# Ledger of designs, part 283: peptides against a protein of PDB entry 8BZL

Target 1, 228 residues: chain A of PDB entry 8BZL
Amino acid sequence: SYDRAITVFSPDGHLFQVEYAQEAVKKGSTAVGVRGRDIVVLGVEKKSVAKLQDERTVRKICALDDNVCMAFAGLTADARIVINRARVECQSHRLTVEDPVTVEYITRYIASLKQRYTQSNGRRPFGISALIVGFDFDGTPRLYQTDPSGTYHAWKANAIGRGAKSVREFLEKNYTDEAIETDDLTIKLVIKALLEVVQSGGKNIELAVMRRDQSLKILNPEEIEKYV
Target 2, 242 residues: chain B of PDB entry 8BZL
Amino acid sequence: SRRYDSRTTIFSPEGRLYQVEYAMEAIGHAGTCLGILANDGVLLAAERRNIHKLLDEVFFSEKIYKLNEDMACSVAGITSDANVLTNELRLIAQRYLLQYQEPIPCEQLVTALCDIKQAYTQFGGKRPFGVSLLYIGWDKHYGFQLYQSDPSGNYGGWKATCIGNNSAAAVSMLKQDYKEGEMTLKSALALAIKVLNKTMDVSKLSAEKVEIATLTRENGKTVIRVLKQKEVEQLIKKHEEE

## One batch from the design tools (peptide; made by RFdiffusion4, then SolubleMPNN)

Design b1_p26_2_s4 (from b1_p26_2, 11 letters changed)
Fold by OpenDDE base, seed 4:
Structure b1_p26_2_s4 (fold): chain B 228 residues (1-228), chain C 242 residues (1-242), chain A 26 residues (1-26)
Amino acid sequence: as target 1 above (228 residues)
Amino acid sequence: as target 2 above (242 residues)
Amino acid sequence: EERELQERELELHEWALERAKELLAE
C-alpha cells in the first residue's frame, strides 16, 4: 500500500505522508498572520484551556529570536522540535554572522528541515504548518508560511489550521492598504479575521504583536477586548 | 548512513498517528494515577495493582519514582517502558546538575523527555513509548509544579489531573471539587482519596492498593515523602467517615 | 538570567534529540 510508504511516490505522483501530514495541520487550531506597514501580528485560536490546565504551558505563539516569532497549526510536539531547532539556528547565526537572521533565512532553514523529513526513509513528515513573522535588520516586516512539505512563501496575510479557509476568505476581502494603515487597524484586522472561526470573542484568542524595533508582545485578554 | 527502520510511526489518511493513539489506549487500561497541586505542596496518588504477598515490604513504590531531590513522577502504562523513561529522566537531571551545578528546572526536565518521546514518534522505526507520566516538582522559578506528558511528547502543566484507568471520570471529579487558590496539601490528599475511591475498580479502597507521595518544602529544602500505609489508612478512614 | 535559562533549555533540547538518536540506534 503506497499510502503507508514514508518516502515513496504513488503511481500518480503523490507523497501520501506529506498529504496526510497536511490533514493533521487542518485539524489544528487556527492561526492567522498579518503583515502591516510597521507591524506584524499573529493570532491563534485558543482551544478551551481545560479547566485546571496551566495556561503558561499552552502557548501557540513563540519567539524564535528577538526579531522573529512563529505560530503553528498541527502537532504540538512536532512544533516544539522545529521551534527549538530554529532557535538554535538563530543563535548560531548571531554568533557566526554577527547579525540576526532575516525572516526569510530562518523560514528557509525550517523549510529545509521539513523537506528533509519528507525524503528520509526513517522519518515521517512534521505534522505542522507555521506562520513566521518578524522584521529584517533593515526594519522590513515579513510574513512567511511553511507547510509539512517544506514549501514556503511570503505573504501579506495568511491563515493555517482548521479555520484557515474561512479566515483566508475574510482576509482576501478585507486586507487593503487602508485596513493596515495603522498598527491598531492591523491588530483589529487580525482579531476580526479570527472571530470568523472563533466562538466567544476575545477570550479564546491569543494575540502577539511585533512592532518595528520592538520585542514580541503577547496581548492579554483585556487588551484584546479593546480591539473588539 | 544510520539505517532507520522502515517501521517509523506514520500518519493515517486522516492525519492521525495511530501508534500514538494506541499507546494512549494501552495507558487507559493502566492503573490510575492522580496529581494535585496545592499551595503548600504537590502530591501523586497511584493505584497499586500488584500486591504479591511475597514481595518484600521494602518495596518503596511501584509507580512513583524519585527523579532527583526536587522531582518525582508517576507512571501509567507499560512498566518496562516506564523504567526506561524514568532512567532517562534521572540521567537528564544528573547531567544538568553536573553541568550547571544547580538542579534542573522542572519544566526543562519534562520537555527533555518529551523531546525523546516525540523522536520515537517521528523517526527511528521504533514504536512510541506506551507510557504517560505525571511529574511533581519544585523549583525556584515556578515553585510547586504538576505536569503531565503522553506518548506523543506533548505535555502540559496542571493544577490537578489524572492518567490511566477512568482518567476522564477522575478529571471530571477534580474539576468539580478542586478549589483554585484554596487547596492545601491536606485538602488535596483528601481529594485524592475521594477521587480514587470513586474511580478505582475496587470494591473497597484499601491502603495496600494506593501509593501516595507528597512533595513539600521544609527549611528551604524539598522533601519528597511516600506516605506510610498507616497514613493512607487514616486518610481512607477519614473519607469513609464523611 | 532569563537568557541563560533559555540557552540552557536549547542546549538540553539538542542533547535530547541526540540522545533519542542514540536510544533508537540500540
Scores: peptide ipSAE 0.552, ipTM 0.809, DockQ to the pose 0.710
Fold by OpenDDE base, seed 1:
Structure b1_p26_2_s4 (fold): chain B 228 residues (1-228), chain C 242 residues (1-242), chain A 26 residues (1-26)
Amino acid sequence: as target 1 above (228 residues)
Amino acid sequence: as target 2 above (242 residues)
Amino acid sequence: EERELQERELELHEWALERAKELLAE
């Protein structure tokens, strides 16, 4: 038998399990997303990969499809479930509709999934927020954010995780049309934003870029250092 | 506070899953298990605690389980839970083999079980598994591999790692002595003995208290071998002479 | 080959989820 009444309303109207899931997100590594003119950029705080850990298994930025990628903050195991479900949906969409998903579509799918887990008596909320970036078929760059409640919104730039507040404050001040005029400037903006909360420069940053009609590119540390 | 302790799938006000954390605490009291990746193989070394003279069968391997021809694992935590999970691993591996006529890639086996573990933390009804696992394996995609998984369903690939009692100290020692790119299986075995000697709460390390398995490739086949007691004795002796 | 592996991985994840449900119902 499944546990009952995991996510219920408090007398004052709060969904505590959703709020507590948000606390789990706040403890997660910081992620930032920025929409440029013809580029989307995700950056994540690398926890000092334990010296003996395989970096391949610690990636916090993943592709959902050729045109969509995601970063998350919160419970890694929860994220894996969401990512896999999203990937299945992306593939299914390509097979059934014969077109890749729009970024909004897959975001809505993920959001709906999360929402269902907030309403089911036998399930707890996902302890993750996600930044979902990519390009629609028409070449429009998109950035969306989801939270444990299943809410989602489109953003020009946003951040999630433990350093999100500081990063958002930085972005609010520095996100201008001039700051994203070029791909390089957009990348620099993301790096600068992360450096507000990440110590020791480019070695502790994972950065992914997606350009129009190009595949996701994960920048190596040397490439990141060029922007620092 | 107690209300969050009893439910398996409830976040604490701080965003913690207490039952998962408590499961990890239980694992911390279990016997030590080490895994070390080398260029020419991978090994598991585990503490053997249950040396009962009245045991009818000296289980050659109490804590190391063969999963398939290309993978083995060691467990730290509740033995009964470990049995359930190792059986599931075998089931998953067999299913894949039957379905695709190829052995399951190492990481896929690990992730499949991790998804099951994660589900126990999200759907409720049963407590999390009180077990962490080390996986060793070989596949054609990534060669020799070492993974660690915990009750939350998290996993990671490692060059060397430790679970169970004094795991933090062991990991620190491994970090100090592990030489990336230069680790032979021979050196890995020596390192395993060195670390176990320091982390096991025994005055002298004895072969009866240590299980070691190696995974190598010979003539295009994976060979999983549990070291004989005499071989382990020799390793210990060599360490004592250093 | 990589695509096939990815497809297999996704299928396995879905299976694992269902298997977990079965185990939890036991």
Scores: peptide ipSAE 0.562, ipTM 0.799, DockQ to the pose 0.872
Fold by OpenDDE base, seed 3:
Structure b1_p26_2_s4 (fold): chain B 228 residues (1-228), chain C 242 residues (1-242), chain A 26 residues (1-26)
Amino acid sequence: as target 1 above (228 residues)
Amino acid sequence: as target 2 above (242 residues)
Amino acid sequence: EERELQERELELHEWALERAKELLAE
């Protein structure tokens, strides 16, 4: 049945299920995004992958299209649904409009999807926030953040998840034009930001880089260590 | 009890989905299922709890289900839910085969079911499935594979893992004894018996209480075989001699 | 080949979502 009310207004006007979904996000692994001049970087806290678990099945950063990638905090299964829907939309857009999506477009799509799940009977909100980064077809780097409510905003840098507050505080202090002057400096900024909440070591960080006119590159631990 | 305990698809104030957690708790009391990936094959070992003498044994296995020619699964949790999900798995696999004239990749089958599971945690009207699954399979992309999924719709690939009763202890033992890159199917079988002997709530491990299936490749074909009781007895005997 | 697999994966995910809706509607 899809007619059962789940997300309803409280007498004082709160949508508690949305707020509680945000609490689920806060329990998620920390993710950080930074927009550089000609680069976008996503970093995620790697929880100690179980010794016998295949790492390929534990990815926190994924491509939505050739020009867009996403990191998330919160419920992994929920994220998979959102990611898949976004990927379908990206492909559909290419077919119908004959251009790749703008980062804002796909963010808005995801946001709209999330919003519907806050209003539709019989559905709970998605328990995820997302950092969406990429390049528009004109070469402009973009960073957006969405939350369970379906709101979205553009950012220079942002963080989500359990360590988001500390990471954001770091970024607020350290994000300057000088700090993102080069691609390498931008990458270093992301790593330093994550190290506020993650123990030292490249093995504890998942890092993805997208440069202008290049595909998403996920750095291996050795590559990350070069920036530490 | 709190409303969050009884209503599906509701976040708690702390951001928890209690119905999913409770389903997982129930699974923790179910019979033990173990999976081990080897270089030359993959296996499932499951506790058999229903040993009624009048039970009709004309079935593949009580706990292990063949999904297609290249995949099998074992289940921990509510039997009726398991039947529904295994039927869906077979449907998905068959649909893929008919549509693309190729067998479904192992991970795609797992994720498809996981999406269905997730839906039951997000859409109102029905409770989550009270089932965790272990999947074994072979495909041309990744070779032999082992996956685990839970009621939330989460999944992961594993070299070795366990679900059901005493799964945490079993996983700990597997972590200690599993030799990555050096595991043969023979050694995996021995390890399975070792772990089950310590984790099953039985005084003595017997062949009647254990189901084991192996998945191997022979002449370019996948072979899924449930071990005969005599074979399991031999494995247990060998373990006892060591 | 990877692209083809991705396309199939996406189709399957969409199908699974619809299938879930069908099952939930019962």
Scores: peptide ipSAE 0.545, ipTM 0.804, DockQ to the pose 0.884

Design b1_p26_2_s4 (from b1_p26_2, 11 letters changed)
Fold by OpenDDE base, seed 5:
Structure b1_p26_2_s4 (fold): chain B 228 residues (1-228), chain C 242 residues (1-242), chain A 26 residues (1-26)
Amino acid sequence: as target 1 above (228 residues)
Amino acid sequence: as target 2 above (242 residues)
Amino acid sequence: EERELQERELELHEWALERAKELLAE
């Protein structure tokens, strides 16, 4: 059956493994990204289920470089591979070009990596979508999204994972220039967006903020509650 | 380049990796392994299902393996797969030591193996490893640590967790009885016996059916010790008296 | 120190990937 073959087209032109990888993403925890004026914010749904789990090891938001961070939805182990490959590329770029990567550059790198895994024999697609945010050298905030196919686009705001549809609908209605006028308002927008799909207040969300010329900051639960 | 076999694990229409899930199912039927993190140490407790009197006692443990001076692991699942993975862990740890002249951080060892596990789920045309692991260790960065990894290459740090048979029930019991910040190694040992007594598919818990290893720090050195049968018997006896 | 640890982690990840390829080729 064509649906069991790796990297082949169905008679009707579908790449089933890519589509099925997208289904894996839809089962993942919800992640949201918003580009503000001078801030980028990532939020992820926390699975509150494991009281005995070390929170340090449950990070869905990670830095790729000082100026770029990523959230993902889907298979965590797949994401780890992508993250590490991206980190290596960021370091390599700094060494060879003597400048940090642009957000678009590293997104394109990740997208290309994903695409190769959709076309290479004996390899399945990555079961992840990613939100990649950061600042270019000129201080411009950027948000990109990638999917298992290797397609990528720039966004003002976007969401991925199981609650993505509801979050996107919320963002489409509420993302305005006024809503992102300040850093605090931008953070509030992300929290409100996540609360559309996350039950209970600020305790069930992971929130990361990157401001211009600043490193990634993970907000603690107390800081999040101030916005709720 | 040998074309990777088309037998690579693939996604189902629902976005599931069935071979990984089936591997996890196989692990669910394996003997129970527990890990508990304490303030002054960390322990592994594992069910011994195959008690052969003729087995040479030279075996450190059936299910608990020393990886290096600062880490040990317990395995649930296919024994042959476990042997492959434990050998890789030792290789990785030794390579790091030789390269950097210091022991590998616990989490780095776990993640390196997890990347190998993940690879078996994404390319190469082989099945996933039918093994979950619990890791105990100490390093200068995070002190005592407990990790769990599964066939998918996912891992996490834990205060207490369980893999293998009746793991869900064991985890529930651990959640009820584990007191954060107040767990001594002594209390952890008692808790391990309590949970195993309830979760093992045996009529009565006996020392011959349980392997326990502790990892502690003494005089600035890590000490990994497998409890003697008499020590385990004493723990069981104490539990029965309560 | 943190940077050094991160560099070591990245190298180890690359090595693990290559090791996986070797194991899969057997």
Scores: peptide ipSAE 0.531, ipTM 0.736, DockQ to the pose 0.713

Design b1_p26_3_s1 (from b1_p26_3, 13 letters changed)
Fold by OpenDDE base, seed 3:
Structure b1_p26_3_s1 (fold): chain B 228 residues (1-228), chain C 242 residues (1-242), chain A 26 residues (1-26)
Amino acid sequence: as target 1 above (228 residues)
Amino acid sequence: as target 2 above (242 residues)
Amino acid sequence: SEEDEEARRRMEERLREERERLERLR
């Protein structure tokens, strides 16, 4: 019978499907986000791409709109669904409200979507966490995190995926006003944070930078190596 | 083996709704929230468990939500469920205001949400919300009010109550110390600190782990205020000196 | 205010009624 609730409470009050989705996230490649003064930076651990795979097709950092981008950890297929929905919402908002979404708005949208999949019949939770960064219309940089449960919070810096604990510990120690005083220092902070868990240096890191009033820029490996 | 009836919330042979009971168990493990009604105001006090250095300070309160100019709530349970329900409360209140050009009465807002909660216990393919709420408010009909609602959609008005971790013990303490008709907001704040100090799963109560909001009337207007950390520290210090 | 006192009285009556209702169910 199709009427079986997939995500239900256990006798001890746990939503096991949500917890298991969080385990799927922990198996994902590490992603880190840092909010600087006038910059937001996302970094992701690159998986060894097979020689014959087009590197262009394996993007873990994507734009949701001109002013918002997202990195994720967990199931790539699930992420595609969320990204597509978010992009449609960003465009719809521009058409209906005549302004781009705030980073909080689109985060809340994604969070609500995830939450619904934890409560809807015949649906499993999304196996993804996301770091959502961007600029509000007033030029304020923002960083948000979402998890499979549909929770979201604003962060100065955060990490998700398999190395998230170590990266967060690093950020807790090293995130200071001095460490983010310049755009370059902020980028360096992200790289250093990722290097806590990523082997073989800058070649295994994908970095995206969004500056105030600028589009998302994905750094090439040579540009990343300049910061290491 | 008590078969996890993974199906829609249905009655057991004993007439129990296990999914609702299990949702209540989840709430029992959540951070403690207190509500106390006073003669001159009403307050919410909530345990803050997630203190991360990297959190953006923009969030005034993690567990206390302003619903409109006359109402606020606190939540115990699943945060994502709480966010959905608090958003619904805001929408209901806004729609009422637009339709009637008056703020929604406190109990009507609570009832509207409780009907939604109940529906999630009755309709197929939905799980209950893993959330209990405390509501504080003021309206012209009943003045200062405190309500509690649970995953079943049941609600009640209270002079003082508690949800979340150690709620039963907290309620017992409130029953002992609550002085009916003589409770000032100042005394209510002191009582909240006293109860939290005993019921929170912490060795020492600190201001960083407690959120407090007060709702008062000033010059014919409702004022909802989240206490600053320094103010909470003063309350804790005063309690320790007594 | 007189309005606040009346509102308080109404709330106290309602709380009393609800308690009595709960006692009858047990």
Scores: peptide ipSAE 0.028, ipTM 0.492, DockQ to the pose 0.023; fails the geometry check
Fold by OpenDDE base, seed 5:
Structure b1_p26_3_s1 (fold): chain B 228 residues (1-228), chain C 242 residues (1-242), chain A 26 residues (1-26)
Amino acid sequence: as target 1 above (228 residues)
Amino acid sequence: as target 2 above (242 residues)
Amino acid sequence: SEEDEEARRRMEERLREERERLERLR
């Protein structure tokens, strides 16, 4: 059966392993990204941390560089591989080009990596989608999304994971210039969007913000509650 | 005929990696291993299933492996796979030490192995390792630490956790009895015995069927010690008197 | 050693933070 092989075309032209990898993403925790005027915000659904689990080791939002961060949905172990390679590339770029990567550049790098794993013999696709946010050196906020196929697009707002459909529907209705007029409103928009799929309010949300010329800041639960 | 390696771990239509799940299932049938983090140390307790009186080799432990001076691990699953992974852990730790002239941080060692595990779930011609590991360690960054990793290459830090047979029940018991911030190594040892007594598929817990290792700090040095059978007997006896 | 004490302090702080977090989730 074609679906039991490496990533190959089916008779009807489908790459089943890519499609199935997308299903793995849909089972992942929900992540949302929103581009504001001078801010980018990532939010992730926190699974109820097991009582005895160290939260330090449960990071769904990570920095790729000082100016770029990423959230993902899908296979955590797969994500770690992508993150590590992206970090190396960011550092390499700084050394060779003497400038930080653009958000588009690193997104394209990640996308290319994913694509190669859809075409290379003896490899399965990465079971992850990623939201990549940050600032270009000119101070422009950017949001990109990648999927297991290696496609990527720029977004104003997007969501990935199990609740992505509901979150996207919310964002489609509520993302306006007015809704992102301030940093606080942008943060509030992300929280509201996640609350569409998260039952226990702000306690089950991981939120990270990056402002222009500032490092990634992960908000604590108390800070999140101020917006709820 | 492009021989598609039928052994490649692939996604199901539902986005599941069945070979990884099946590896995890296999681990569920392995002997129980638990780890508990205390304020003054960390411990591993493991079920001994193979009590061969004829084993000549003074194995430090059947299921507990010293990785370096600051870390140890326990394994649930396929013994041969465990041996490969524990060897890799030792090699990674040694390479780091040689390169940086300091011990590898605990989480970095765990992550390095997890990347290997992940690779065995993604690359063709490979099967997942049928092994879960508990790691105990000390480093200057985070002090005493307990980690768990699975065949997928996922890992997490824990205050207390269990792998292998009846792990879910064990974890439930640990959640009930674990007192955060108040856990001494002594209390952790007692808790380990309590949980093992309830979760092991044995009518009566005996010292010969339990391996316990503790990791402590003494005079600025990490001490990894496997408890003597007599010490384990005393712990069991104390539990029976409570 | 100072390193041990610092490591212990960091561990205790993390444990405390986690406890507080768990209490807030209840």
Scores: peptide ipSAE 0.033, ipTM 0.583, DockQ to the pose 0.013; fails the geometry check
Fold by OpenDDE base, seed 1:
Structure b1_p26_3_s1 (fold): chain B 228 residues (1-228), chain C 242 residues (1-242), chain A 26 residues (1-26)
Amino acid sequence: as target 1 above (228 residues)
Amino acid sequence: as target 2 above (242 residues)
Amino acid sequence: SEEDEEARRRMEERLREERERLERLR
């Protein structure tokens, strides 16, 4: 009975709705993020799109601003709400502070938003985790992760969703300074990590790359196959 | 009784706020945090539970937060709730500084946050924060200070205290070993390691699992310092040799 | 559940101890 109540503590001090939201994330498609020296890379598992479905509508990697992008795992509808609010905040920050957000700033904003939905009656937690990557104004690449509780941390590399455990194990073994020495090696690392859990090779991977002082680039399947 | 457990901010027939009590239970499962007041400084010692190889070398402590130039805090409980509260503390302290052109007194900052915590226990549609805090600070009124606050919005000043897992046992040990008026920062650090070694559910205490911050005064300025891993290792080694 | 009752008892004891400590500091 306690587990059905929104935003209440159990007798043993647990927030079951937050824990269940984390389970919803584990059912989501796998996403991977890696920070290189002068590059950040996001990769996501493509779900089989129905033949008649417009692929443009199923993007799991989105730009929040010119210097920040996000991938998510979990409920797509929940993700849309978070993305829209984050985009508004990025624009507001540019107008009020006259500088783009830092990656940490926008991550903290998203984390705070998620936390508020865990504390207000009548609201359930967001059923999403997010990988947020980008560049600070000084050109430093950043990778952050946030979960349904509103916790966040900075990472060198991480994964979320269904295959996250296997992908993280791969990254723990293979993430070295040598493995990220070049942009191409960093991209290759992300692809190899996703291939641990994705069937049928590069056709089922969406990959986004952001380099220093460059816009977000989504790689096409042909470009991905060059790395496999 | 069960119908009242699911309702936020309602008294039970027995006059209890079960949601506040359950929030305190959540804190009991969190990593241990210690605070010790010495004659020449104050310290926080906290258990680090999240050790992951892929974490970026974040310059920030997992559980210890600098609030301003004269204050720091440690948290036990829900990390996301802690982040919200520590941000509020920083904002309150900054607003006070801007308004009065002097740092906020330590107790006033603690009280301001406690009022917020209390409000989340009284107003419908809100749950209590699942967080207890230890505050260390210096001000011109009372010198070095240590405070504890809980989800109810209650707070108190302490010479030494503990929150989180095995806090009751830790406080019992602190009561036995704390010598009033004779506590140096060096002796306080040794006491912190001694208590953590007994209260943490680990076979061997390692520097990777412990965060320590000290607050001292040097040349009329407050210095907040997080101990390096090597310094913590030396403290652990010294304890093992005793 | 028996586990919930045991958790409640532990919590009540801890709350009591914390209250007693706060009162002694007054």
Scores: peptide ipSAE 0.018, ipTM 0.494, DockQ to the pose 0.031; fails the geometry check

Design b1_p26_3_s1 (from b1_p26_3, 13 letters changed)
Fold by OpenDDE base, seed 2:
Structure b1_p26_3_s1 (fold): chain B 228 residues (1-228), chain C 242 residues (1-242), chain A 26 residues (1-26)
Amino acid sequence: as target 1 above (228 residues)
Amino acid sequence: as target 2 above (242 residues)
Amino acid sequence: SEEDEEARRRMEERLREERERLERLR
């Protein structure tokens, strides 16, 4: 019977498959999120796009809805499943409730999905952490993180993936009210944070910006270089 | 450790999916498949390993499959797994056409299969498919396209790529010789022969051991053509004369 | 056999390269 529980407690109370999924996240490309006053910024380490690869297909930042976007670290194929389900839920919410989802709502949905995969027979955890950012209807910027366990928390700034420790240490030191006073300063903070772990400057960074009542904007390399 | 070699794909302590890695290893032993995107078309070139003289049905293509009027694929890996996946691709494409009365966009078809592949890496009682695919296609959104997918359910778009035996060496050659923006289908065909000649590690490349398909647009219609053996012979001859 | 070890080494190298490729897709 394939109904064997894959994720089980160890004698000492650990869910090893969840912990190991977190190790998969740590091997992923670094992602960073920062909440500003009226802006939310996501940055991702661009692994050198292989020569001859179409850059369009290597995007790590995606929109879930008009008011919500997500970056992830870990298994790309796992992320695609989560993204698709989240998008469906966002649309369903609009149809049933006649309002867009709050950032917390969709984060909770994703977190619940992940949690179910830690408890369901014959399923392994998702090997991804996600940074979910956006604006609530009232115009409040939000940043959430979720991990393979299905836990989620709100953050001012956070990082996930291979360089997350170094980036977080940087953010802990440099995230101040002054550092996020303007949209441009907030963007600069994200870039500086990523440069702690990304080699070769702005060419290896993917950056997305969401402002109040505006759609997700992905910055081109030239725009990023202006902040470097 | 033996503990992670179970039928169920689980994470190792290091965060690795060993069953997926082992599936990819199986693909490394398969015949070489190349894909090259040109300005005026896209092609697949594949090694034929099973030349049985007694095969009555000259399957026009052992490794290249037409998916619909606008897409084809090539496979590297376990033949039985490949057959299942190619059939699924055809079914997905057909269902989409029936539902929306238009052909499925190329990337959507690729993604749909990749979601299936991913599921076989996440759900218990399933093993990963031991197959990588190259997809060629045309749609109104992005024009000519080339995609690669692997057992993990990851995919990417490419200007040129290779799967199967000696794929790394082939990719290195493609990186050196591929001229971005200047690639014609004619030049792509020549490049394919050049790379295959080196990748197959044969003293003499023969047309019987190579399958080539091209996808072009003629009069607003997609044309998928498998090259005849004589045409492949001519390409090989031209390469030998250069 | 030495041939099997060499084949295994080549396979491990290929696996590493494919992994690196996959990691680039991560």
Scores: peptide ipSAE 0.000, ipTM 0.577, DockQ to the pose 0.050; fails the geometry check

